# Peptides against a protein of PDB entry 3ZOQ: the designs that were tried, part 131

Target 1, 223 residues: chain A of PDB entry 3ZOQ
Amino acid sequence: QLLQDSWWNQLKEEFEKPYYQELREMLKREYAEQTIYPDSRDIFNALHYTSYDDVKVVILGQDPYHGPGQAQGLSFSVKPGVKQPPSLKNIFLELQQDIGCSIPNHGSLVSWAKQGVLLLNTVLTVRRGQANSHKGKGWERLTDRIIDVLSERERPVIFILWGRHAQMKKERIDTSKHFIIESTHPSPFSARNGFFGSRPFSRANAYLEKMGEAPIDWCIKDL

## One batch from the design tools (peptide; made by RFdiffusion4, then SolubleMPNN)

Design b2_p22_4_s3 (from b2_p22_4, 14 letters changed)
Fold by OpenDDE base, seed 3:
Structure b2_p22_4_s3 (fold): chain B 223 residues (1-223), chain A 22 residues (1-22)
Amino acid sequence: as target 1 above (223 residues)
Amino acid sequence: MAAAEEEAEKKAAALEEELEKL
């Protein structure tokens, strides 16, 4: 199985659909002919680290980082030893201001993923140096279904929606069951317009506590 | 070129292996 049983039970029907077969054949060509990120084994890392049942929080990204060694199949996250991208630096600045965490010496968010933070991009692959190169190729239909099956879940989820692209997914979220934390994007172009001071980490934990769930340890240890 | 092709083939094979688990 490509996915853990909990996700497989929710998504198995998508993988048989023509759009996903076309996406698969496209990806085979792209990985053969081009440098594609992340590594093909890392495409579904968000679903590998966070089971369907273990999802507490969702953080939506757009597409993977398109630089060498950056993308690891988790939204906003970079592999250890990789320079933190500007948006990720701003995430850590807000984390420090919100709940007092130190800025980690690396950019890996795997510790969040292991605690039930689904770090999902809406597009799961990208060509080297070509942002949004795999937009409109079928990933959005699969990732929309991931949002839908989480929205259908009885156990509440917290959706953190940074910027307009993520906020467009709000129409798929049952706000009678699920919580939404919205702000501007952590990008240097938008962070000062409402991302800084939005306190998404403490707000997420306050919702988890209200639901009788264990809060996320958002503080990332140095490697 | 050869190293990039070999990396692409390894990625394609890994993608196929992951997609064959479907």
Scores: peptide ipSAE 0.037, ipTM 0.647, DockQ to the pose 0.030
Fold by OpenDDE base, seed 1:
Structure b2_p22_4_s3 (fold): chain B 223 residues (1-223), chain A 22 residues (1-22)
Amino acid sequence: as target 1 above (223 residues)
Amino acid sequence: MAAAEEEAEKKAAALEEELEKL
């Protein structure tokens, strides 16, 4: 079975749909002919680390990092030993200013994923050196369904929507049940326009506490 | 070239194996 039972029960019908079969055949060719990221085994890591029922927070990304060794199937996250990308550096700067966490010596967000932070990209694969190269190939339909089934869930979710691309998904979220934290993107081009000082981490924990949920330990230990 | 092709083949095979479990 590709996914854990909780996600499989929500998504199994998507994998049988023609759009996903076309995406699958595209991905087979792309991985054979091109350098694609992440590794094929890492594509669904966001769903592997965070079950459907364990989702507390969602952080939406666009597509994976397109450099060697960077992407690990988690939005904004990089493998240990990889230089932190500019957006991720700004995420850690905001984390430090928001709740006093130290800046980690690595860029792995796996500790967040294991606590119920779904680190979802809207597109789950990319060609080396070609940002958004797999845009409009079928991933967005699957990841829209992931947002939909979370929006349909009775237990509330917190959606962190950085920048316009993530904020366009707000129309799919039942704001009567779910909480949304919006700001500009952590990118160096936008972070000073509202990402810094947005305090997404403390705000997420305040919502979790209000729901009677355990807060996220956002502080990342050095490796 | 050959190392990148071999890595692509390993990724394709891993993707096929993972996608065949669908």
Scores: peptide ipSAE 0.058, ipTM 0.660, DockQ to the pose 0.030
Fold by OpenDDE base, seed 5:
Structure b2_p22_4_s3 (fold): chain B 223 residues (1-223), chain A 22 residues (1-22)
Amino acid sequence: as target 1 above (223 residues)
Amino acid sequence: MAAAEEEAEKKAAALEEELEKL
């Protein structure tokens, strides 16, 4: 089975659709002929670490990092030992300013994923050195369905939408049930225009507490 | 204000593409 049961029950019909079969055949060629990120085993890591029922928070990214050893199937996250990308550094700066967490010596967000933070990219694969190279190939249809089935869920979800690309997904979210935290993107070009001081981590925890849920421990331990 | 935000967002999206290249 490709996914754990909770996600499989929500997404099984998508995997049978022609668009996903075409995407899968494309990916088989891409992984055979090109260097593709993340590793093929890591593509669905966001869904592996966070079950459908355990999702508390969603953080949307665009596509995976396209450098060697960076992507690990989680939005904004990099493997241990990889230099933190500028957007991730700004995420940790805001984390420090918001709730006093130390800046970790690594960029792995796996500890968030294990607590119910779905670190979802809208596109789940990329060619080495070619940002958005797998855009419009079918991933967006699957990831839109992931947003839809979370929006349909009775138990509320918190969506953190940084920048325009993520905010375009707001139309798919039932704001009568779900909470949205919006700001500019953590990128160096936009972070000073509203990401810094947006306090997404404390705001997310305040919503979780209001819902009677355990807050996220956003602080990441050094390795 | 809106035009400056749109331009900042376009620059941010373009830089996500460039920063992933670094």
Scores: peptide ipSAE 0.014, ipTM 0.408, DockQ to the pose 0.088
Fold by OpenDDE base, seed 2:
Structure b2_p22_4_s3 (fold): chain B 223 residues (1-223), chain A 22 residues (1-22)
Amino acid sequence: as target 1 above (223 residues)
Amino acid sequence: MAAAEEEAEKKAAALEEELEKL
């Protein structure tokens, strides 16, 4: 099976639906005809690193980085040795200001994913050099279902919603059970308008502590 | 061109393999 049992039990029915079969056939053609990111094995990395039961925090992205070697199947994350994108640099600046973490020498967020931070993009693939090229192809329906099954979960989740695109998913989140942290996007175009000083990391940990859960170690070690 | 096509074919095959596990 493609997914871990905890996610498979929640999502297996989606993979049999016509929209996902159409998405699958689209992806087969796209990967055969063009350079698509991430690697096909990395598409579901967010679900591979963070089980359904282990999800503590969700950070929504839009689509993968479209440059060579960047996309890791995790929102905002880049593979080791890759230059940190501007939004990710701003995430680390806010992390430093919020909780005093050093800025890491790499951009891999795998350590967050392994602690229960679901780094989910709403669209899981992209053409090289073509941002949003796979928008409206079926990924949003699957990733909406991921949000829905997390919203249905009894154990609370913290949703970090940076910018308008992620905030549009708020309607799918049961705010009677789940916590939402909203700000402007970490992009250089929006970060100064409310992302900086939003303190999403300390706020997430404060919610986890109130729930009797272990906080996230947001500090990323150098490689 | 050929290296990009070979990479695309490898990715397509890997995607098919991963999608066959569904």
Scores: peptide ipSAE 0.063, ipTM 0.670, DockQ to the pose 0.031

Design b2_p22_4_s4 (from b2_p22_4, 11 letters changed)
Fold by OpenDDE base, seed 5:
Structure b2_p22_4_s4 (fold): chain B 223 residues (1-223), chain A 22 residues (1-22)
Amino acid sequence: as target 1 above (223 residues)
Amino acid sequence: MEKEEEEKERKAEELEEELEKL
C-alpha cells in the first residue's frame, strides 16, 4: 500500500486511473535516466507525515527544489545541512516577526508536518536544475484531488495560499467550511508587497483555537 | 568493478521496487 490508510481510502481510485499509471511510467524512466528530486521514497512525505484526518493546515508550494540534497517531499522545506533558500529565509523572518520564534539553524519543516501542517507541492517531482520540468505530467490532477477531498471533509482546514499559483486553487475550496489565509509569495521578488506583515502563523492558530483545536507550535528548534 | 556493478544493479532493483509501490 502506497499511503497510510486515511489517505489511501481517499485516493486509492486515483492510483488506478490511466493518468496516474502514465505518470508512474514516466517517473520510472525519469528516475532511471535523469537525476530527479526528491528521492523516490520521499515523494509522498507530505502525506506520510500528515494523515488525512490529522490535517489542520495546508501550505501549498509549486514544485520541489531542484538542487542536490534540498528537496525532502515537503513544500518550502529543505533537508538539514542545506542552505536555506531565499523564500524559506523570508518565511522564517515572517515567523520571527509574527510570533517571536528564533530563526532555526536548518530549513526542515518536518516538525510542522508532524503537527498536522500538510506541506503539499502541486507537482511532486523535478529534474535536477530544471524548475517545473514535471509540470503537466499528471501530478496536478492528483494534488487537485487531495485539495478536493480535504475541501469535502467536514472537519475544517486552514489553507495558506502564498502567491498566484497557490491562490488559483481557491476555487476548489469550500469557503463555507474552510479558512483561507492569502498573501503575496515569500519570494524576494514579492515578499515586500504583502507577505511580510501578513502574520499567517498567528492567524492560523487563531482559527484553530476558534475551532477548539490545539494550535501549531510553529517554532523550530535547532539541530 | 564487479562489486560496483552489483551495487548499481541492487540500487536499480531497489529503485524499481520503490517505483512499483508508486
Scores: peptide ipSAE 0.030, ipTM 0.542, DockQ to the pose 0.026
Fold by OpenDDE base, seed 2:
Structure b2_p22_4_s4 (fold): chain B 223 residues (1-223), chain A 22 residues (1-22)
Amino acid sequence: as target 1 above (223 residues)
Amino acid sequence: MEKEEEEKERKAEELEEELEKL
């Protein structure tokens, strides 16, 4: 079984659909012919680390990092030992200013994922050195369904939507049940225009507390 | 050439097995 039961029950019908079969056949060719990221085993890591029922927060990314050893199937996250990308550095700067966390010596967000932070990219694969190379190939339909089934869930979710691409998904979110935290993207090109000082981490925890849920420990320990 | 093709085929099969688990 591809996914753990909680996600499989929500998504199994998507995997039988023609669009996903076409995506799968495309991915088979891409991974055979080219260097694709993340590793094929890591594609669904966001769903592996965070069950459907355990999702408290969603952080939407666009597509995986396209450099060697970077992507680990989690939005914004990089494998330990990998230099923190500029957007991730800005995320940690905001984390420090928001709630006083130290900047970690690595870029792995796995500790967030394990606490119920779904680190979802809208596109789950990329060619080496070719950002958005797998855009419009079928991933967006699956990841839209992930957003939809979370939006349909009775237990509230917090969606953190950084930048225009993530904010386009707002139309799929039932704002009568779910909370949205919006700002500009953490990218160096946009972070000073509203991401810095947006305090997404404390705001997310404030919503969790209002819901009677345990807050996220956003502070990342050094490795 | 043969070793690179065999390694591509092996990676394709490993990926098919991983994607069959998909």
Scores: peptide ipSAE 0.031, ipTM 0.588, DockQ to the pose 0.028
Fold by OpenDDE base, seed 1:
Structure b2_p22_4_s4 (fold): chain B 223 residues (1-223), chain A 22 residues (1-22)
Amino acid sequence: as target 1 above (223 residues)
Amino acid sequence: MEKEEEEKERKAEELEEELEKL
């Protein structure tokens, strides 16, 4: 079984659809012929670390980092020992200003994923050095279904939507049940236009507390 | 040449086994 039971029950029908079979055949060729990120075993790490029922918060990314050793199947996250990308540095700066967390010496967000933060990219693979190279190949249809089944869930979810690409998914979210936190993207090109001072971490925890749920420990320990 | 093709085929088969789970 590819996914944990809770996700498999929600998504099993997608894997039998022609679009996913075509995507799978494309991925077989791409991994054989090209350097693709993340590692094939890491593609679904967001769903492996956070079950369907355990999702408290969703943070949407676009596609994986396309540099060596960076991507680990989690949006914005990088493997330990990898230099923090500019957007991730800005995420940690906002985290420090929002709730007083220290800047970690690494960029792994696995501790968030394990607490119910679904770190989902809309596209789950990329060619080395070629951002968005797997855009429009079928991943968006699967990840749209992930958003849909979370939107259908009775237990509320908090969606953190940084920048226009993530905010385009708002139309798929039942805002009568679910909470949305929107700002500009953490990218150096946009962070000063509304990401800094947006306080997404304290705002997410304030919603969780209102729902009677345990808050996320957003602070990341050094390795 | 043959060893690079065999290594590509082996990686393709390993990926097929991983993607057969996908």
Scores: peptide ipSAE 0.036, ipTM 0.593, DockQ to the pose 0.027
Fold by OpenDDE base, seed 3:
Structure b2_p22_4_s4 (fold): chain B 223 residues (1-223), chain A 22 residues (1-22)
Amino acid sequence: as target 1 above (223 residues)
Amino acid sequence: MEKEEEEKERKAEELEEELEKL
């Protein structure tokens, strides 16, 4: 599936910049020499599933899961058949408590992405077993531009910012136009300190309704 | 080894194709 054309119009100038060319050459070497996640075809899945114009909600992650078969180019999401990571389990626990959804038998958030939930990591690749191994290589500059062009958009966006890393992006968001939902991270280390009971799903839908937009169906069906 | 190298080359080509979509 091609990237949604609306993203190309917003981002094309970034791909011509030296930093991105250097990133691209680095990634070519990394994928050739090492096991990198996600699959190369899945790197931009967040942009493939959710066009620039269709973005209703943004959920920021840090970097992809670094275990085999986990990452699928969507923040917090895992491929079907993969054991749900602890943070994702807590997301589903909050989803159940917030809006009554059943906990799905898989961890794929593709159904959210298809509804306009941009599941964006700030870093889009990782080495196997090496969390943040591609930090500071150029991805953050591209993903900052993604946040910037969304912030510049006239149609409001809802940013869900879990934990300090995501919340550091708040300075790039025009809060006169856009809505922010902040809490602690869904990680087992932080979830009890404010993520649980934060009700991000119902709050996001309440903003969408106020904007005259269709709410997200956050409930995920079993496979 | 050969199969892993072929898979890496395939992934590099897939990366180029993915980067050309942008």
Scores: peptide ipSAE 0.024, ipTM 0.567, DockQ to the pose 0.030; fails the geometry check

Design b2_p22_5_s1 (from b2_p22_5, 7 letters changed)
Fold by OpenDDE base, seed 5:
Structure b2_p22_5_s1 (fold): chain B 223 residues (1-223), chain A 22 residues (1-22)
Amino acid sequence: as target 1 above (223 residues)
Amino acid sequence: SEEEKEKAEKLLKEYEEELEAL
């Protein structure tokens, strides 16, 4: 099976649908003919690190970083040794101000993923140097289904929705069961308009505690 | 991201307009 059993049970029907088969064929061509990010083995890293049952928090991104060596299949995250992108730097600044974490010397959010933070992009691949080049190719339908099956889950989830793109997914979330934390995007172009001071990390943990769940250790250790 | 690009383009456009007005 391509995915852990918990996700496979939720998504197996999607993989049999024509749209996904077309997406798969497109991706085969793209990876053969172009430089595509992330590595094909890393496309589903968000689902690999965080099982369906273990999801506590969802952080939505748009699409992967399109520079060499950056994307690792997790929203906002970059591989160790990669310079932190501006949005990620702002995420860490807010993390520091919110709950006092030190800014890590790397940009890997794998430690969050391992604790139940689903770092999901709505589009899971990108062509080198061409942001949103794989938009509208079928990923959004799959990732919408991921949001849907989480929304249908009885055990509550916290959705952190930064910026308009992520917030457009709010209509798919059953707010009678799940919690939403919204602000402007961490981008330098929007962070000062509401992201800074939004305190998403402490707010997420406060909800987890109310649910009787263990909070996320958001602090990232240096490598 | 597209949102970042749109905002960047807007800021750039605003900056260019400001520069042309100077």
Scores: peptide ipSAE 0.022, ipTM 0.595, DockQ to the pose 0.091
Fold by OpenDDE base, seed 1:
Structure b2_p22_5_s1 (fold): chain B 223 residues (1-223), chain A 22 residues (1-22)
Amino acid sequence: as target 1 above (223 residues)
Amino acid sequence: SEEEKEKAEKLLKEYEEELEAL
């Protein structure tokens, strides 16, 4: 079984569909012929760390980091020991300004994932050095289904949608049940146009508290 | 990210157009 039971029950039909089988065959070739990130065992880490029922917050990314050792199957997150990418640095700057967290000495967001923050990329693999190289190959259909089944869930979810790509998924989210936090992307190219000062972390926790749920401890300890 | 890429592509295009105009 590829996924834990909670996600498997929601997604098992997708894995039997032709598009996913074609994607799988493509990925087999890609991983055999060139360097693909993340490691094949880490592709579904977002779903491994955060069960369907435990999702409190969703943070959507585009695709994995394409540099050596960076991607760990979680949106915006990098493995310990990896230099923080510019967007992630800006995320931590906003985190500090929003709720006073110190900037961690690493870029792993696993602690968020373990608390119910689904760190989902819309595309789950990438070729080394080639951003978006696996765009339009089938991942988007699966990840759209992930968004759909969360949108259909009775228990509310908070969706954090940074930038245009993530915001395009808003049409799939039942805003009568779920909360949306939108801003510009944390990228250096866009962060000053609305991401900084957007306070997504405190806003997310405010919604969680209104729902009677435990807030996320967004502060990340040094390793 | 796509947004970074779009901005970079726009910047590159603008730069190329400026170079061609010089």
Scores: peptide ipSAE 0.024, ipTM 0.606, DockQ to the pose 0.089
Fold by OpenDDE base, seed 4:
Structure b2_p22_5_s1 (fold): chain B 223 residues (1-223), chain A 22 residues (1-22)
Amino acid sequence: as target 1 above (223 residues)
Amino acid sequence: SEEEKEKAEKLLKEYEEELEAL
Protein backbone atom coordinates (compact mmCIF):
# COMPACT_ATOMS: atom_id res chain seq x y z
CA GLN B 1 0.00 0.00 0.00
CA LEU B 2 1.02 3.60 -0.61
CA LEU B 3 0.67 4.82 2.99
CA GLN B 4 0.98 3.38 6.46
CA ASP B 5 -2.17 1.73 7.77
CA SER B 6 -3.53 4.63 9.83
CA TRP B 7 -3.52 7.05 6.89
CA TRP B 8 -4.50 4.38 4.37
CA ASN B 9 -7.67 3.66 6.33
CA GLN B 10 -8.56 7.36 6.19
CA LEU B 11 -7.57 8.10 2.59
CA LYS B 12 -7.88 4.84 0.59
CA GLU B 13 -11.17 5.96 -0.96
CA GLU B 14 -9.56 9.14 -2.27
CA PHE B 15 -6.94 7.21 -4.20
CA GLU B 16 -9.65 5.36 -6.10
CA LYS B 17 -11.46 8.56 -7.15
CA PRO B 18 -11.16 9.88 -10.71
CA TYR B 19 -9.55 13.16 -9.64
CA TYR B 20 -6.66 11.33 -8.00
CA GLN B 21 -6.24 8.96 -10.92
CA GLU B 22 -6.03 11.98 -13.21
CA LEU B 23 -3.54 13.60 -10.84
CA ARG B 24 -1.49 10.42 -10.79
CA GLU B 25 -1.39 10.24 -14.58
CA MET B 26 -0.42 13.90 -14.76
CA LEU B 27 2.37 13.31 -12.24
CA LYS B 28 3.67 10.32 -14.20
CA ARG B 29 4.04 12.56 -17.24
CA GLU B 30 5.49 15.44 -15.23
CA TYR B 31 8.14 13.31 -13.51
CA ALA B 32 9.06 11.71 -16.83
CA GLU B 33 9.27 14.93 -18.85
CA GLN B 34 10.13 17.63 -16.28
CA THR B 35 12.16 18.12 -13.14
CA ILE B 36 9.61 17.80 -10.35
CA TYR B 37 10.12 18.28 -6.61
CA PRO B 38 10.26 16.61 -4.24
CA ASP B 39 11.57 13.22 -5.34
CA SER B 40 8.58 11.01 -6.12
CA ARG B 41 9.35 8.76 -3.15
CA ASP B 42 9.24 11.79 -0.84
CA ILE B 43 5.84 13.18 -1.92
CA PHE B 44 4.03 11.68 1.07
CA ASN B 45 6.83 12.11 3.64
CA ALA B 46 4.57 14.16 5.91
CA LEU B 47 2.22 11.18 6.16
CA HIS B 48 5.11 8.71 6.41
CA TYR B 49 6.73 10.46 9.38
CA THR B 50 3.48 11.27 11.19
CA SER B 51 0.72 8.66 11.37
CA TYR B 52 -2.93 9.69 11.47
CA ASP B 53 -3.23 8.72 15.13
CA ASP B 54 0.08 10.32 16.10
CA VAL B 55 -0.74 13.78 14.73
CA LYS B 56 -0.56 16.32 17.53
CA VAL B 57 0.11 19.48 15.54
CA VAL B 58 -0.45 20.44 11.90
CA ILE B 59 1.59 23.12 10.15
CA LEU B 60 0.23 23.96 6.71
CA GLY B 61 2.36 25.11 3.81
CA GLN B 62 1.39 25.95 0.25
CA ASP B 63 3.63 23.94 -2.09
CA PRO B 64 7.16 22.50 -2.03
CA TYR B 65 10.33 24.48 -2.54
CA HIS B 66 11.10 24.47 -6.25
CA GLY B 67 14.91 24.63 -6.10
CA PRO B 68 17.31 21.70 -6.48
CA GLY B 69 17.67 19.48 -3.43
CA GLN B 70 15.42 21.61 -1.21
CA ALA B 71 12.06 19.90 -0.84
CA GLN B 72 11.80 16.76 1.26
CA GLY B 73 8.02 16.34 1.35
CA LEU B 74 7.58 18.39 4.53
CA SER B 75 6.22 21.94 4.70
CA PHE B 76 8.89 24.60 5.31
CA SER B 77 11.56 21.91 5.75
CA VAL B 78 14.70 21.56 3.64
CA LYS B 79 17.15 18.70 3.39
CA PRO B 80 20.34 18.89 5.43
CA GLY B 81 23.08 20.82 3.68
CA VAL B 82 20.56 23.13 1.99
CA LYS B 83 20.66 26.83 2.80
CA GLN B 84 17.73 27.79 5.00
CA PRO B 85 15.10 29.74 3.04
CA PRO B 86 14.10 33.14 4.48
CA SER B 87 10.77 31.93 5.86
CA LEU B 88 12.48 29.01 7.60
CA LYS B 89 15.08 31.34 9.08
CA ASN B 90 12.26 33.43 10.51
CA ILE B 91 10.62 30.30 11.91
CA PHE B 92 13.85 29.53 13.76
CA LEU B 93 14.16 33.13 14.95
CA GLU B 94 10.67 32.92 16.41
CA LEU B 95 11.51 29.52 17.90
CA GLN B 96 14.54 31.04 19.60
CA GLN B 97 12.59 34.01 20.95
CA ASP B 98 9.59 31.90 21.95
CA ILE B 99 11.22 29.03 23.84
CA GLY B 100 14.97 29.68 23.73
CA CYS B 101 16.02 27.07 21.17
CA SER B 102 19.31 27.52 19.37
CA ILE B 103 19.15 28.06 15.63
CA PRO B 104 20.14 24.75 14.03
CA ASN B 105 22.89 24.44 11.43
CA HIS B 106 20.40 22.79 9.03
CA GLY B 107 16.80 23.22 7.94
CA SER B 108 15.37 19.73 8.42
CA LEU B 109 12.17 19.59 10.45
CA VAL B 110 12.07 15.76 10.44
CA SER B 111 12.47 15.76 14.23
CA TRP B 112 9.18 17.65 14.52
CA ALA B 113 7.45 15.26 12.12
CA LYS B 114 8.61 12.24 14.13
CA GLN B 115 7.05 13.76 17.25
CA GLY B 116 3.61 14.22 15.69
CA VAL B 117 3.93 17.52 13.82
CA LEU B 118 2.28 16.99 10.45
CA LEU B 119 4.20 19.27 8.08
CA LEU B 120 1.64 19.30 5.28
CA ASN B 121 1.70 21.32 2.07
CA THR B 122 -1.68 21.79 0.38
CA VAL B 123 0.02 21.01 -2.95
CA LEU B 124 2.56 18.21 -2.75
CA THR B 125 4.57 18.67 -5.96
CA VAL B 126 6.07 21.48 -8.02
CA ARG B 127 8.03 21.96 -11.24
CA ARG B 128 11.58 23.19 -10.88
CA GLY B 129 11.63 26.97 -10.75
CA GLN B 130 7.86 27.26 -11.16
CA ALA B 131 6.05 27.97 -7.91
CA ASN B 132 2.43 26.81 -7.84
CA SER B 133 2.85 24.98 -11.17
CA HIS B 134 0.83 22.05 -9.82
CA LYS B 135 -1.86 24.19 -8.19
CA GLY B 136 -5.40 23.15 -9.07
CA LYS B 137 -4.37 19.71 -10.35
CA GLY B 138 -6.00 17.63 -7.61
CA TRP B 139 -3.65 17.84 -4.62
CA GLU B 140 -5.85 20.38 -2.85
CA ARG B 141 -8.75 17.92 -2.89
CA LEU B 142 -6.63 15.23 -1.25
CA THR B 143 -5.09 17.59 1.31
CA ASP B 144 -8.52 19.03 2.09
CA ARG B 145 -9.57 15.46 2.85
CA ILE B 146 -6.53 15.08 5.13
CA ILE B 147 -7.66 18.18 7.04
CA ASP B 148 -11.23 16.88 7.11
CA VAL B 149 -10.36 13.46 8.55
CA LEU B 150 -8.17 15.13 11.18
CA SER B 151 -11.01 17.51 12.01
CA GLU B 152 -13.31 14.51 12.41
CA ARG B 153 -10.86 12.76 14.75
CA GLU B 154 -11.98 12.62 18.37
CA ARG B 155 -8.52 13.28 19.77
CA PRO B 156 -7.87 17.04 19.46
CA VAL B 157 -5.34 18.48 17.02
CA ILE B 158 -3.54 21.82 17.07
CA PHE B 159 -3.53 23.60 13.70
CA ILE B 160 -0.88 26.24 13.16
CA LEU B 161 -2.06 28.46 10.30
CA TRP B 162 0.54 30.94 9.08
CA GLY B 163 -0.69 33.38 6.46
CA ARG B 164 -3.89 33.74 4.48
CA HIS B 165 -3.59 30.56 2.40
CA ALA B 166 -3.36 28.34 5.45
CA GLN B 167 -6.04 30.34 7.26
CA MET B 168 -8.50 29.65 4.43
CA LYS B 169 -8.56 26.05 5.70
CA LYS B 170 -9.99 27.13 9.06
CA GLU B 171 -13.52 26.65 7.73
CA ARG B 172 -12.79 22.90 7.47
CA ILE B 173 -11.68 22.61 11.10
CA ASP B 174 -14.09 21.89 13.95
CA THR B 175 -12.97 24.62 16.35
CA SER B 176 -15.19 23.19 19.07
CA LYS B 177 -12.80 20.24 19.24
CA HIS B 178 -9.50 21.42 17.77
CA PHE B 179 -7.21 24.33 18.53
CA ILE B 180 -6.11 26.99 16.06
CA ILE B 181 -2.96 29.10 16.26
CA GLU B 182 -3.03 31.86 13.64
CA SER B 183 -0.56 34.55 12.64
CA THR B 184 0.90 36.21 9.58
CA HIS B 185 3.25 34.17 7.44
CA PRO B 186 6.93 33.78 8.44
CA SER B 187 7.91 35.34 5.09
CA PRO B 188 10.17 38.40 5.40
CA PHE B 189 7.33 40.40 3.86
CA SER B 190 4.81 39.51 6.56
CA ALA B 191 6.70 38.22 9.60
CA ARG B 192 6.91 41.63 11.30
CA ASN B 193 3.15 42.06 10.95
CA GLY B 194 2.35 39.37 13.49
CA PHE B 195 4.43 36.21 13.04
CA PHE B 196 7.25 37.46 15.24
CA GLY B 197 6.04 37.39 18.81
CA SER B 198 3.14 35.03 17.99
CA ARG B 199 4.86 32.29 20.04
CA PRO B 200 3.27 29.36 18.21
CA PHE B 201 5.60 26.76 19.77
CA SER B 202 4.94 27.56 23.42
CA ARG B 203 1.23 27.99 22.67
CA ALA B 204 1.08 24.60 20.97
CA ASN B 205 2.82 22.97 23.92
CA ALA B 206 0.45 24.71 26.33
CA TYR B 207 -2.49 23.12 24.51
CA LEU B 208 -0.78 19.71 24.53
CA GLU B 209 -0.22 19.98 28.27
CA LYS B 210 -3.88 20.90 28.82
CA MET B 211 -4.82 17.75 26.90
CA GLY B 212 -2.49 15.66 29.06
CA GLU B 213 -0.14 14.98 26.16
CA ALA B 214 3.61 15.21 25.99
CA PRO B 215 4.80 18.53 24.58
CA ILE B 216 6.79 18.75 21.37
CA ASP B 217 10.53 19.13 21.70
CA TRP B 218 10.76 21.92 19.16
CA CYS B 219 14.49 22.41 19.62
CA ILE B 220 16.42 20.98 16.68
CA LYS B 221 19.85 19.50 17.24
CA ASP B 222 22.72 20.23 14.92
CA LEU B 223 23.80 17.53 12.51
CA SER A 1 5.02 29.84 -2.41
CA GLU A 2 3.28 32.43 -0.28
CA GLU A 3 6.61 34.21 0.05
CA GLU A 4 6.95 34.46 -3.71
CA LYS A 5 3.38 35.69 -4.02
CA GLU A 6 4.01 38.35 -1.43
CA LYS A 7 7.12 39.39 -3.34
CA ALA A 8 5.16 39.53 -6.56
CA GLU A 9 2.35 41.51 -4.95
CA LYS A 10 4.82 43.94 -3.43
CA LEU A 11 6.61 44.33 -6.74
CA LEU A 12 3.32 44.93 -8.50
CA LYS A 13 2.28 47.56 -5.96
CA GLU A 14 5.62 49.28 -6.28
CA TYR A 15 5.29 49.23 -10.04
CA GLU A 16 1.77 50.66 -9.88
CA GLU A 17 2.97 53.42 -7.58
CA GLU A 18 5.80 54.20 -9.98
CA LEU A 19 3.38 54.32 -12.90
CA GLU A 20 1.09 56.69 -11.03
CA ALA A 21 4.03 58.92 -10.19
CA LEU A 22 5.06 59.17 -13.86
Scores: peptide ipSAE 0.023, ipTM 0.612, DockQ to the pose 0.048
Fold by OpenDDE base, seed 2:
Structure b2_p22_5_s1 (fold): chain B 223 residues (1-223), chain A 22 residues (1-22)
Amino acid sequence: as target 1 above (223 residues)
Amino acid sequence: SEEEKEKAEKLLKEYEEELEAL
């Protein structure tokens, strides 16, 4: 089985659709002929770490990091031992200013994923050194369906939408049930225009507490 | 966006290279 039961029940119909079969065949060729990230086993890590029922928060990214050893199938996250990308550094700076967490010595967000933070990219693969190389190949249709089934869920979800690309998904989210936290992107080019001081972590926890759910421990321990 | 990340990473790399050349 490709996915955990909770996600499989929500997405099984998508995997039978022609678009996904075409995507799968494309990916088979890409992984055979090119260096593709993340590792094929890590493509669905966001869904592996965070079940459909356990999703509390969604953080949307665009596509995986395209450098060697960086991508681990989680938005904004990098494998331990990898230098923190600038956007991730800014995320940790905001985390420190928002709720007082120390800056971790690594960039792995797996601890968030295990607590119900779905770290989803809209595109789940990329060619080495070629950002957005797998844009428009079918991933967006699957990840839109992921957003849709979460939006349809009765139990509320918090969507953190950094930057314009993530915010374009707002129209798919039932705001009568779900909460949205929006700001500019954590990129150095946009962080000073609204990301810094947006306090997404404390705001997310405030919503969780209001819903009677356990807050996220956003602080990341050193390895 | 990841494009913004890429641009930022490139800029940072260029800056680091400039610092190493000084």
Scores: peptide ipSAE 0.025, ipTM 0.634, DockQ to the pose 0.182

